# Designs tried in a protein design run: peptides against a protein of PDB entry 3HUF. Part 21

Target 1, 320 residues: chain A of PDB entry 3HUF
Amino acid sequence: MWIIEAEGDILKGKSRILFPGTYIVGRNVSDDSSHIQVISKSISKRHARFTILTPSEKDYFTGGPCEFEVKDLDTKFGTKVNEKVVGQNGDSYKEKDLKIQLGKCPFTINAYWRSMCIQFDNPEMLSQWASNLNLLGIPTGLRDSDATTHFVMNRQAGSSITVGTMYAFLKKTVIIDDSYLQYLSTVKESVIEDASLMPDALECFKNIIKNNDQFPSSPEDCINSLEGFSCAMLNTSSESHHLLELLGLRISTFMSLGDIDKELISKTDFVVLNNAVYDSEKISFPEGIFCLTIEQLWKIIIERNSRELISKEIERLKYA

## One batch from the design tools (peptide; made by RFdiffusion4, then SolubleMPNN)

Design b2_p24_5_s3 (from b2_p24_5, 13 letters changed)
Fold by OpenDDE base, seed 5:
Structure b2_p24_5_s3 (fold): chain B 320 residues (1-320), chain A 24 residues (1-24)
Amino acid sequence: as target 1 above (320 residues)
Amino acid sequence: EEEEKKKEEELEKLEKEAEEEFEK
């Protein structure tokens, strides 16, 4: 989201969130959803127009800012951004930090980008929330991205957490739920004069973890917990691979269960499968190797004695 | 603090100059 602050109390000592939209900036405007009052005699009654675009798909992957357009409203002394005079038709900016100088005012408006990118676990939830969140200047998507700051957990009553949720947790993404999204959707007007009213997702996250026994106490409890073990996995998802890497596993990939030869078995402690393959091919599992799902592996990993548990299962099946 | 005070003085000066330009 874009946040503006200013020197010399020209914004009345307040910070403001700018959502996607158009703002008239000047001395003789009243602060509202489309106007920013700036208190200085050196500033025109109506001085500039700020236009913030909705986030692009690229912004979701890069964590880049919503495009910020500045136009001077034919003022005597013009408008500058980062010490450059704004062109006659306006200029667009993708920099994360903008110093905006209105006319001869010695104080600048400082605009800075606060990165917030929300990943969704399922397309249905994305379809429900994307429009509203984009109107808040929040990039949204389904795919894993290094720019993601938040992850929306799908709450299905009685289901295990998804691989996406597991991975989001281990990579220290803030996990949120629908309650946080609802709250975000209501704050738009209240944050006009007080950017601090933007809800902190960390409290929501703490409550989710505390109330769900499927999470360990911290990501640190699971990261590298299986260091020294080797697994093989079906080449199905990048998230599954990254999850297993974060556990400290040495990973081999295969295309089918038929590719699991004696050489692979000799180098592998266990095979990780998705639920569909596990259930369909139970009868065709190679002899002498332990096969489990990611969800079964997760149930072991969240235990304090995960290494001992996995070792016992490996031994049990090697001698069976 | 000294830089802020200097900017305030410069603002006051610019505001006075702007008032004098608007009174003309």
Scores: peptide ipSAE 0.028, ipTM 0.613, DockQ to the pose 0.074
Fold by OpenDDE base, seed 4:
Structure b2_p24_5_s3 (fold): chain B 320 residues (1-320), chain A 24 residues (1-24)
Amino acid sequence: as target 1 above (320 residues)
Amino acid sequence: EEEEKKKEEELEKLEKEAEEEFEK
C-alpha cells in the first residue's frame, strides 16, 4: 500500500494510506476518499492529481508498488517528483519512495510503499477476495512468491493443515484467515486520516496458532529439526521441496516409485509422498523403506521429540 | 535541539518566501 507523509504541518502531521484510485491534491479541497488537503499558501487550490493503479500480476511476485501517476493541474510552479518536473501529460512512477514537491513549497510529500502481498491457499477464497484486496492496493495470488507477506489459511474443519500452510508458517509468513480479510474491508475509511489504524495481522496470526494444535509454538522449533536425515520425494511441488529443505533434510528427487532402487533405499531414511500417491500406491511401496505423507511427517515434526520419533519409525520398518 | 530549531526556522522562512512568490 502507498503511504504518504509530509514534512512540516502541510498534511496536519498525519500519515495517510492511499488506496488505488484518484485523488485531487490541493489547498482548497477537503480530505475525503478522493481528495488530499495540503496546508500551504504556496500550493494551488487544486494543484495535482494522484492516480494509484491496482496491483499488477507482476507486483505479486516482485512486491513492487502499485503504479503511482502524478499530474500537475496546470499550476504556475508545477509539480516535481524526485526533483524532476512532472511532464504536461503526467508521469507514472514505480519507485518505492517518492518525494513530491507541489509548486515552490519547501515541504515535500513523502510517499513510500508498504509491502503487503497476500498468498491464498484456496482458489475459491482468492476468487472471493482478490478484487476487494486489489482495491486496497494489495497484490494477491495462489503461487508461492518471495514477496509474500501474508498467507490465507484454508479453513477446512477437522482436516490437517495444507502443505502451503506448513510452508508459510516455516518461512515466517503471517498466516491470516477470512476474519482478518473481512476486517481489512471495513477499515478503508478510518485509515484515510491515520495510517496507524491499519489492522495488525499479527494478532490474527497469534490467535490462529494459539487455537490450533497442528502448529508448533514457533517456526524455529521445526527449522533444521531433521538435520542429518535424508529423504526422497516425488518431483511434484516446489513448496513440498522447500518445506523439506527448511526441515534440514537432504533431499533426493524421483519421478516415479519405480525409480526407488536398492541404491536409493541404502542412502535414504524415508520417502515422502503426496496423499494421492500414498493412497493409490500403498500396496506397491518398496520393501525396506519408510514411506509417509507430508501431513504424516508434519504430525511428527510438531512433536518435541521429532528426531527420536522418526528414528524409531525408520528402525521399525528396516526390521519388519 | 539547536540544529533542529535552526532547520525549522529556515523552513518557515522558505515557506514564507514561497507564499510571497505564489501570491504574485
Scores: peptide ipSAE 0.027, ipTM 0.563, DockQ to the pose 0.099
Fold by OpenDDE base, seed 2:
Structure b2_p24_5_s3 (fold): chain B 320 residues (1-320), chain A 24 residues (1-24)
Amino acid sequence: as target 1 above (320 residues)
Amino acid sequence: EEEEKKKEEELEKLEKEAEEEFEK
């Protein structure tokens, strides 16, 4: 999201979030969803127009800012951004930091981009929330991205956490739920005067982790916990692969259970399967190899003695 | 009590790391 602050109390000592939309900036406007009052004798009554675009699909993957357009409203002394005079037709900016000078005002408006990018675990929730979040200047998506700051967990009572949730936790993404999204949707008008009124995602995350026994105490308890072990997996999802990498596993991929030959078995400590393959093929598992699901693996890795538990299962099957 | 305290300290660390990532 874009946040503006200013020197010399020209914004009344307040920070303000600028959501996608158009703002008239000047001395003789009243603060609202489309106006920014700036208190200086050197600023025109109506001085500039700011236009912030909605996030692009690219912004979800890069964590880049919503495009910021500045137009001078034919003022006597013009408008500058980063010491450069704004052109007659206006200019567009993709820099994360903007120093905006209105006329001869000795104080600048400082605009900075605070990255917030929300990944969803399921397409239904994305479809429900994406429009509202994009109108807040928040990129949204389903696919894994290094730019993601938050992950929306789907609360299903009595179900195991998803692979997406497991991976989001291990990569230290802030896990949130629908309650946070509901609250976030209500604050748009209240944060006009005070950017600190944004809901605390960390409090939501704390409550999720504290109240769910399926989470370890920290990501560090699980990261590299299986270093030195080797696994084979079906080439099904990038998130599953990345999850197993974060556990410190050496990973081999295969396309079908029929590709698991004696050579692969000799190099592999265990095989990781999805639930559908595990349930359908459990009668036909290769002899001498430990097969488990990611969810079964997760139940082992959250235990303090995870390495011992896995070693015991591997040994049991080598001598069976 | 010691396990709860350790969980709280680790959560506080993750909070600080997440706050620092929003400030950068």
Scores: peptide ipSAE 0.007, ipTM 0.200, DockQ to the pose 0.010
Fold by OpenDDE base, seed 1:
Structure b2_p24_5_s3 (fold): chain B 320 residues (1-320), chain A 24 residues (1-24)
Amino acid sequence: as target 1 above (320 residues)
Amino acid sequence: EEEEKKKEEELEKLEKEAEEEFEK
């Protein structure tokens, strides 16, 4: 999200979130969803137009800002951004920090980008929320991104958390739910006056973790918890692979269960499968190897004695 | 603090100049 603040009292000592949209900036405008009042006699009644674009798909992957357009409204002294005079037709900016000088005003409006990128666990929830969140200047997507700051878990009652949720947790993203998104939708008007009124997702996250026994207390409890163990998995999802890497596992990949030979078994402590393969192929599992789902693995990993539990299961099958 | 005070004094000057220009 774009946030503006200003030196001195020209913004009345307040910070404001600028959502995607168009704003007239000047001395003789009233603060609303389309106007930014600046208190200085050195600026025109209507001085500049700010236009913030909705997030691009690229912004989701990079955590880059929504494009910020500035146009001078034919003022006597013009407008500068980062000490450069705004062109006659306006200029567009993708820098995360903008110092905007209106006319001869000695105080600048400082615009800065607060990165917030929301990943969704499922396409249905993305479809439901993406438009609204994009109108808040929040990039959204389904795919894993290094720019992801927040992750919306799928609320399936009575189901295990998804691999995406597990991975998001271990990546130290802030896990949120639909309740937080609903809350975000209500604050849009209030943040015009004070950007600090933006709800903190950390409270939502803490509540999710506290109230859901499927989460450990911290990602650190799980990261490298299986260091020294080796697994094999189907070359299916990158997220599953990355999840297992974060557990500290040595990973071998195979294309089919038929590729699990004696050599692989000798070097592998267990095989990780998705639910569909596990359920369909359980009758054809290789002898002498421990096969489990990612969800079953996760249930072990969240236990304090995860290493002992896994070791016992491995031993049980080696001597069976 | 001294830089803020200088900017404030500069603002006050510019505001007076702007008032004089708008009264013309």
Scores: peptide ipSAE 0.028, ipTM 0.611, DockQ to the pose 0.113

Design b2_p24_5_s4 (from b2_p24_5, 15 letters changed)
Fold by OpenDDE base, seed 5:
Structure b2_p24_5_s4 (fold): chain B 320 residues (1-320), chain A 24 residues (1-24)
Amino acid sequence: as target 1 above (320 residues)
Amino acid sequence: SEEEKKKKEELEKLEEEAEEEFEK
């Protein structure tokens, strides 16, 4: 999201979130959803127009800012951004920091980008919320992104957490739910005068973890917990691979169960399968190897004695 | 800061000049 502050008292000492939209900036405008009052005798009554675009798909993957357009409203002394005069037709900016000078005012408006990218685990949830969140200047998507700051957990009653949720947790992404999204949708008008009124996602996250026994106490309890073990997995999902890497596993990949030869078995402690393959191929598992799903592995790794548990299961099946 | 103080003095001067231009 874009946040503006100003030097001196020209913005009344307040910070403001700028959502996607158009703002008239000047001395003789009243603060509202489309106007920014700036208090200085050196600033025109209507001085500039700020236009913030909705986030692009690229912004979701890069964590880059919504495009910020500045146009001078034909003022005597013009407008500058980062010490450059704004062109006659206006200019567009993708820099994360903008120093905006209105006319001869020695105090600048400082705009900075606060990165917030929300990943969804479920396409239905994304379809429900994407439009509203984009109107808040928040990029949204389904795919894993290095720019992801928040992850929306799908609440299906009685279901285990998904691989996406597991990975988001271990990646130290802030896990959120519908309650946080609902709260975000209500604050749009209240944050005009005070950007600090933006909801704290960490409190939502703490409540999710506290109320769900499927999470360990911290990501650090699971990260590298299986260091020294080796696994083989089906080449199915990047998230599954990254999850197993975060556990400290040495990973081999295969395309089918038929590719699991005696050499691979000799070097592998266990095989990780997706649920569909596990259920369909259970009768054809290679002899002398422990096969499990990611969800079964997760149930082991959240336990304090995960290394002992996994070792016992490996031994049980190697000698069976 | 010394820089903010200097900017404030510059603003005060610009405002005085603008008042003198409005009084003229």
Scores: peptide ipSAE 0.235, ipTM 0.814, DockQ to the pose 0.077
Fold by OpenDDE base, seed 3:
Formats: C-alpha cells, sequence, structure tokens
Structure b2_p24_5_s4 (fold): chain B 320 residues (1-320), chain A 24 residues (1-24)
C-alpha cells in the first residue's frame, strides 16, 4: 500500500494510506476519500492530482508498487517528484519512494510503498476477496511468490492444513484468515486520517497458531529439523519441494514409482508421496522403504522428538 | 534539527512573500 507522510506540519503530523483512486491535493480541499489537505500558504488551493492504479498481476510476483501518477494542476511553481519537474500531461512512477514537492514549499510529501501481497490457498476464497483487496492496492494470487507477505488459511473445521499452509508457515509468511480480510474491508475510511489504524495481522496470526494444534510454536522448530536425512519425491510440485528443502532434507526426484530402484533406496531414508498416489499405489510400494504423505510427515515434524520418530520408522521398515 | 529549523524559516519567508502577492 502507498503511505504518505510529510515534513513539518503540512499534513498535520499524520500519515495516510492511499488506496487505488484519484486524489486532489491542495491547501483549500478537505480531507476525504478523494482529497488531501496540505497546510501551507506556499501551496495552491488545488495543486496536484495523485492517481494510484490497482495492482497488476506482475505486482503480485514482484511486490512492486501500484503505479503512482502525479499531475500538476497548472500551478505557478509546478510540482516535482524526486527533484524532477512533473511533465505537463503528468508522469507515472513505479519507484517505491517518492519525494513530492508542491511548488516552492520546502517541506515535501513523502510517499513510500509498504509491500503487502496476499496469497490464497484456494480459488474460491480468492474469487471472493480479490476484488476488494485489489481496491485496497493489495496484489492477490494463488501461486507461490517470493513477494507474498500474507497467506490466507481456509478455516475448514476438521481438515488438515494444506501443503501451501505448511510452506507459508515455514517461509515466515504471516498466516491470516477470513476475519482479518473482513477487517481490511472495513478500515478503508478510518485509515484516511491515520495510517496507524491499519489492523495488525500479527495478532490474527498469533491467534491462529495458538488455537490450532497443527502448528508448532515457531517456524524455527521445524526449519532444518530433518537435516541429515534424505528423501525422494515425485517431481510434481515445486511448493512441496521447497517445503522439504526448508526441513533440511536432501531431495531426490523421480517420475514414477517404477524409478525407485535399489540405488535410490540405498540413498534415501523415505519416500514422500501425494495423497492420491499414496492411496492408489499402496500395494505397489517397494519393499524396504518408508513411504509417507506430506501430511503424515508434517504430523511427525511438529512433534518435539521428530528425528527420533522418523528414525524409528525407517529402522522398522529396513529390518522388516 | 538545524535543517528543520532552516526549512521552517524558509517557509515563513515564503508565506510572508505570498501574503504580499495576494494583497497586490
Amino acid sequence: as target 1 above (320 residues)
Amino acid sequence: SEEEKKKKEELEKLEEEAEEEFEK
């Protein structure tokens, strides 16, 4: 999201969130959803127009800012952004930091991009929330992205957490739920005057972790917890691969269960399978190797003695 | 800061000059 602050008292010492939309900036406007009052006699009554675009699909993957357009409203002394005079037709900016000078005012408006990208675990929730979140200047998507700051967990009662949720937790993404999304949807008006009124996702995250026994106390409890073990997996999911890497596993990939030969078995402590393959192929599992699902692995990893538990299962099947 | 004080003095001067331009 874009946040503006100003030097001196020209914005009354307050920070403001700018959502996608158009804003008239000047001395003789009243603060509302489309106006920004700036208190200085050196600033025109109507000085500039700011236009913030909705996020692009690219912005979801890069964590880049919503495009920020500045137009001078034919003022005597013009408008500058990052010490450059704004062109007659206006200019568009994709920089994360904008120093905006209105006329000769020595105090600048400083706009900075606070990165917020929300990944969804399922397409149904994305479809429900994406439009509203995009209108807040928040990029949204389903695919994994290094730019993701938040992950929406689906609150299906009695379901195991998904691989996406597990990975989001381990990569230290803030896990949120529908309650936080509802709060975000309601704050649009209140944060106009004070950006500090933006709801803190960390409280939501702490509550999710506290109330769900499928999470360890911290990602650090699981990161590299299986260092020194080796696994094999089907080359199907990059997210599953990244999850296993964060556990400290050495990973081998195979294309089919038929590729699990004596050489692979000799180098591998266990095989990780998806639920569909695990359930369909149980009868065809190679002898002498421990096969499990990611969900079964997760249940072991969240235990304090995870390394001992895995070692016992590996030994049991090697000598069976 | 000394810089903020200098910017404030500059603003005060600009505001005085602007009042003189609006009274003309």
Scores: peptide ipSAE 0.234, ipTM 0.818, DockQ to the pose 0.076
Fold by OpenDDE base, seed 2:
Structure b2_p24_5_s4 (fold): chain B 320 residues (1-320), chain A 24 residues (1-24)
Amino acid sequence: as target 1 above (320 residues)
Amino acid sequence: SEEEKKKKEELEKLEEEAEEEFEK
């Protein structure tokens, strides 16, 4: 989201969130969803127009800002952004930090980009929330991205957490739920005068983890917990691969169970399968190798003695 | 800061000049 603050109390000492939309900036306007009052006699009654665009798909992957357009409203002394005079037709900016000077006012309006990108685990929830979140200037998507700051977990009572949720937790993404999204949707008007009124996602996250026994106490308890072990994986997502890497595993990939030869078995401690293959092929598993699902692996990893548990299962099958 | 004081004095001058331009 874009946040503005100003020097010399020309914004009444308050920070303001700018959502996608158009704002008239000047001395003789009243603060609302489309106006920004600036308190200085050196500023025109209607001085500039700010236009913030909705996020692009690219912004979800880069964590870049919504485009910020500035137009001078034909003022005597003009408008500057980062010491450069704004052109007659207005200029567009993609920098994360903007120093906006209105006329000869020695105090600037400072705009800065606070990155917030929300990943969804469920396409139906993305379809439900994407439009509203984009209108808040928040990029949204389904795919993994290094720019993601938040992850929406689907609350299904009694279901195991998904691989996406497991990976989001281990990569230290803030896990949120639908209750947080509902709260975000209501805050749009209240944060106009005070950007600090934005809901704390970390409090939501702490409550999710505390109330769900499927999470370890911290990501650090699981990261590299299986260092020194080797696995082979079949028909896993990219998130599954990255999850296994974060556990410290050496990973081999194969296309079918028939590709598991004696050489692969000799180099691999266990095989990770998806649920469909595990359930259908239980009878045809290669002898002398431990096969499990990611969900079964996760249940072992969240235990304090995960390395001992894995070692016992490997030994049991190697000597059977 | 000394820089904030200078900016404040500059603003006060600009505001006085602007009042004189509006009173003329």
Scores: peptide ipSAE 0.232, ipTM 0.818, DockQ to the pose 0.078
Fold by OpenDDE base, seed 1:
Structure b2_p24_5_s4 (fold): chain B 320 residues (1-320), chain A 24 residues (1-24)
Amino acid sequence: as target 1 above (320 residues)
Amino acid sequence: SEEEKKKKEELEKLEEEAEEEFEK
């Protein structure tokens, strides 16, 4: 989201979130959803127009800002952005930091991009929320992104957390739920005068982790917890692979259970399977190797003695 | 900061000059 503040109290010492939309900026406008009052006699009554575009798909992957357009409203002294005069037709900016000078005012309006990119693991939830979140200047998507800051956990009562949720947790993404999205949707009007009124996702996250026994207390409890162990996995998802890497596992990839030969078994502590393969092929598992699902592995990983637990299971099957 | 003081003094001058220009 774009946040503006100003030097010299020309914004009355307030910070403001700018959502996608159009804003008239000037001395003789009243602060509302489409106007930004700037208090200086050196600024025109109606000085500039700011237009913030909705996020692009590229912005979701890069964590780049919504495009920021500035147009001077034919003022005597013009408008500058980052010390460059705004062109007659206006200019568009993709920089994360903008110093906007209105006329001769020595105090600038400073616009900065606060990165917030929300990943969903559920396409139905994305479909429900994407439009509203984009109107808040928040990029959204389903695919993993290095720019992802938040991950939406779907509250399905009685279901295990998804691999996507597990991975999002381990990569230190802030896990949020639908309650947070609902809360976020209510703040649009309240943050006009005070950007600090933006809801803290970390509080929501802390509550999720505290109240859900499927999460460890911290990602650090699980990261590299299985260092020194080796696994083989079916090439199913990138998230599954990255999850196992974050556990510190050495990973061998195979295409089918038939590719698991005696050599691979000798070098592998356990095999990680998806639920579909595990359920269908349980009767056909290779002898002398421990096979488990990611969800079963997760249940071991969240325990304080995960290394001991996994070692016992490996030993149990080597001698069976 | 010294820079903020200079900017404030500059703004005060500009505002005094602007009152003379905008009253015309």
Scores: peptide ipSAE 0.239, ipTM 0.827, DockQ to the pose 0.079

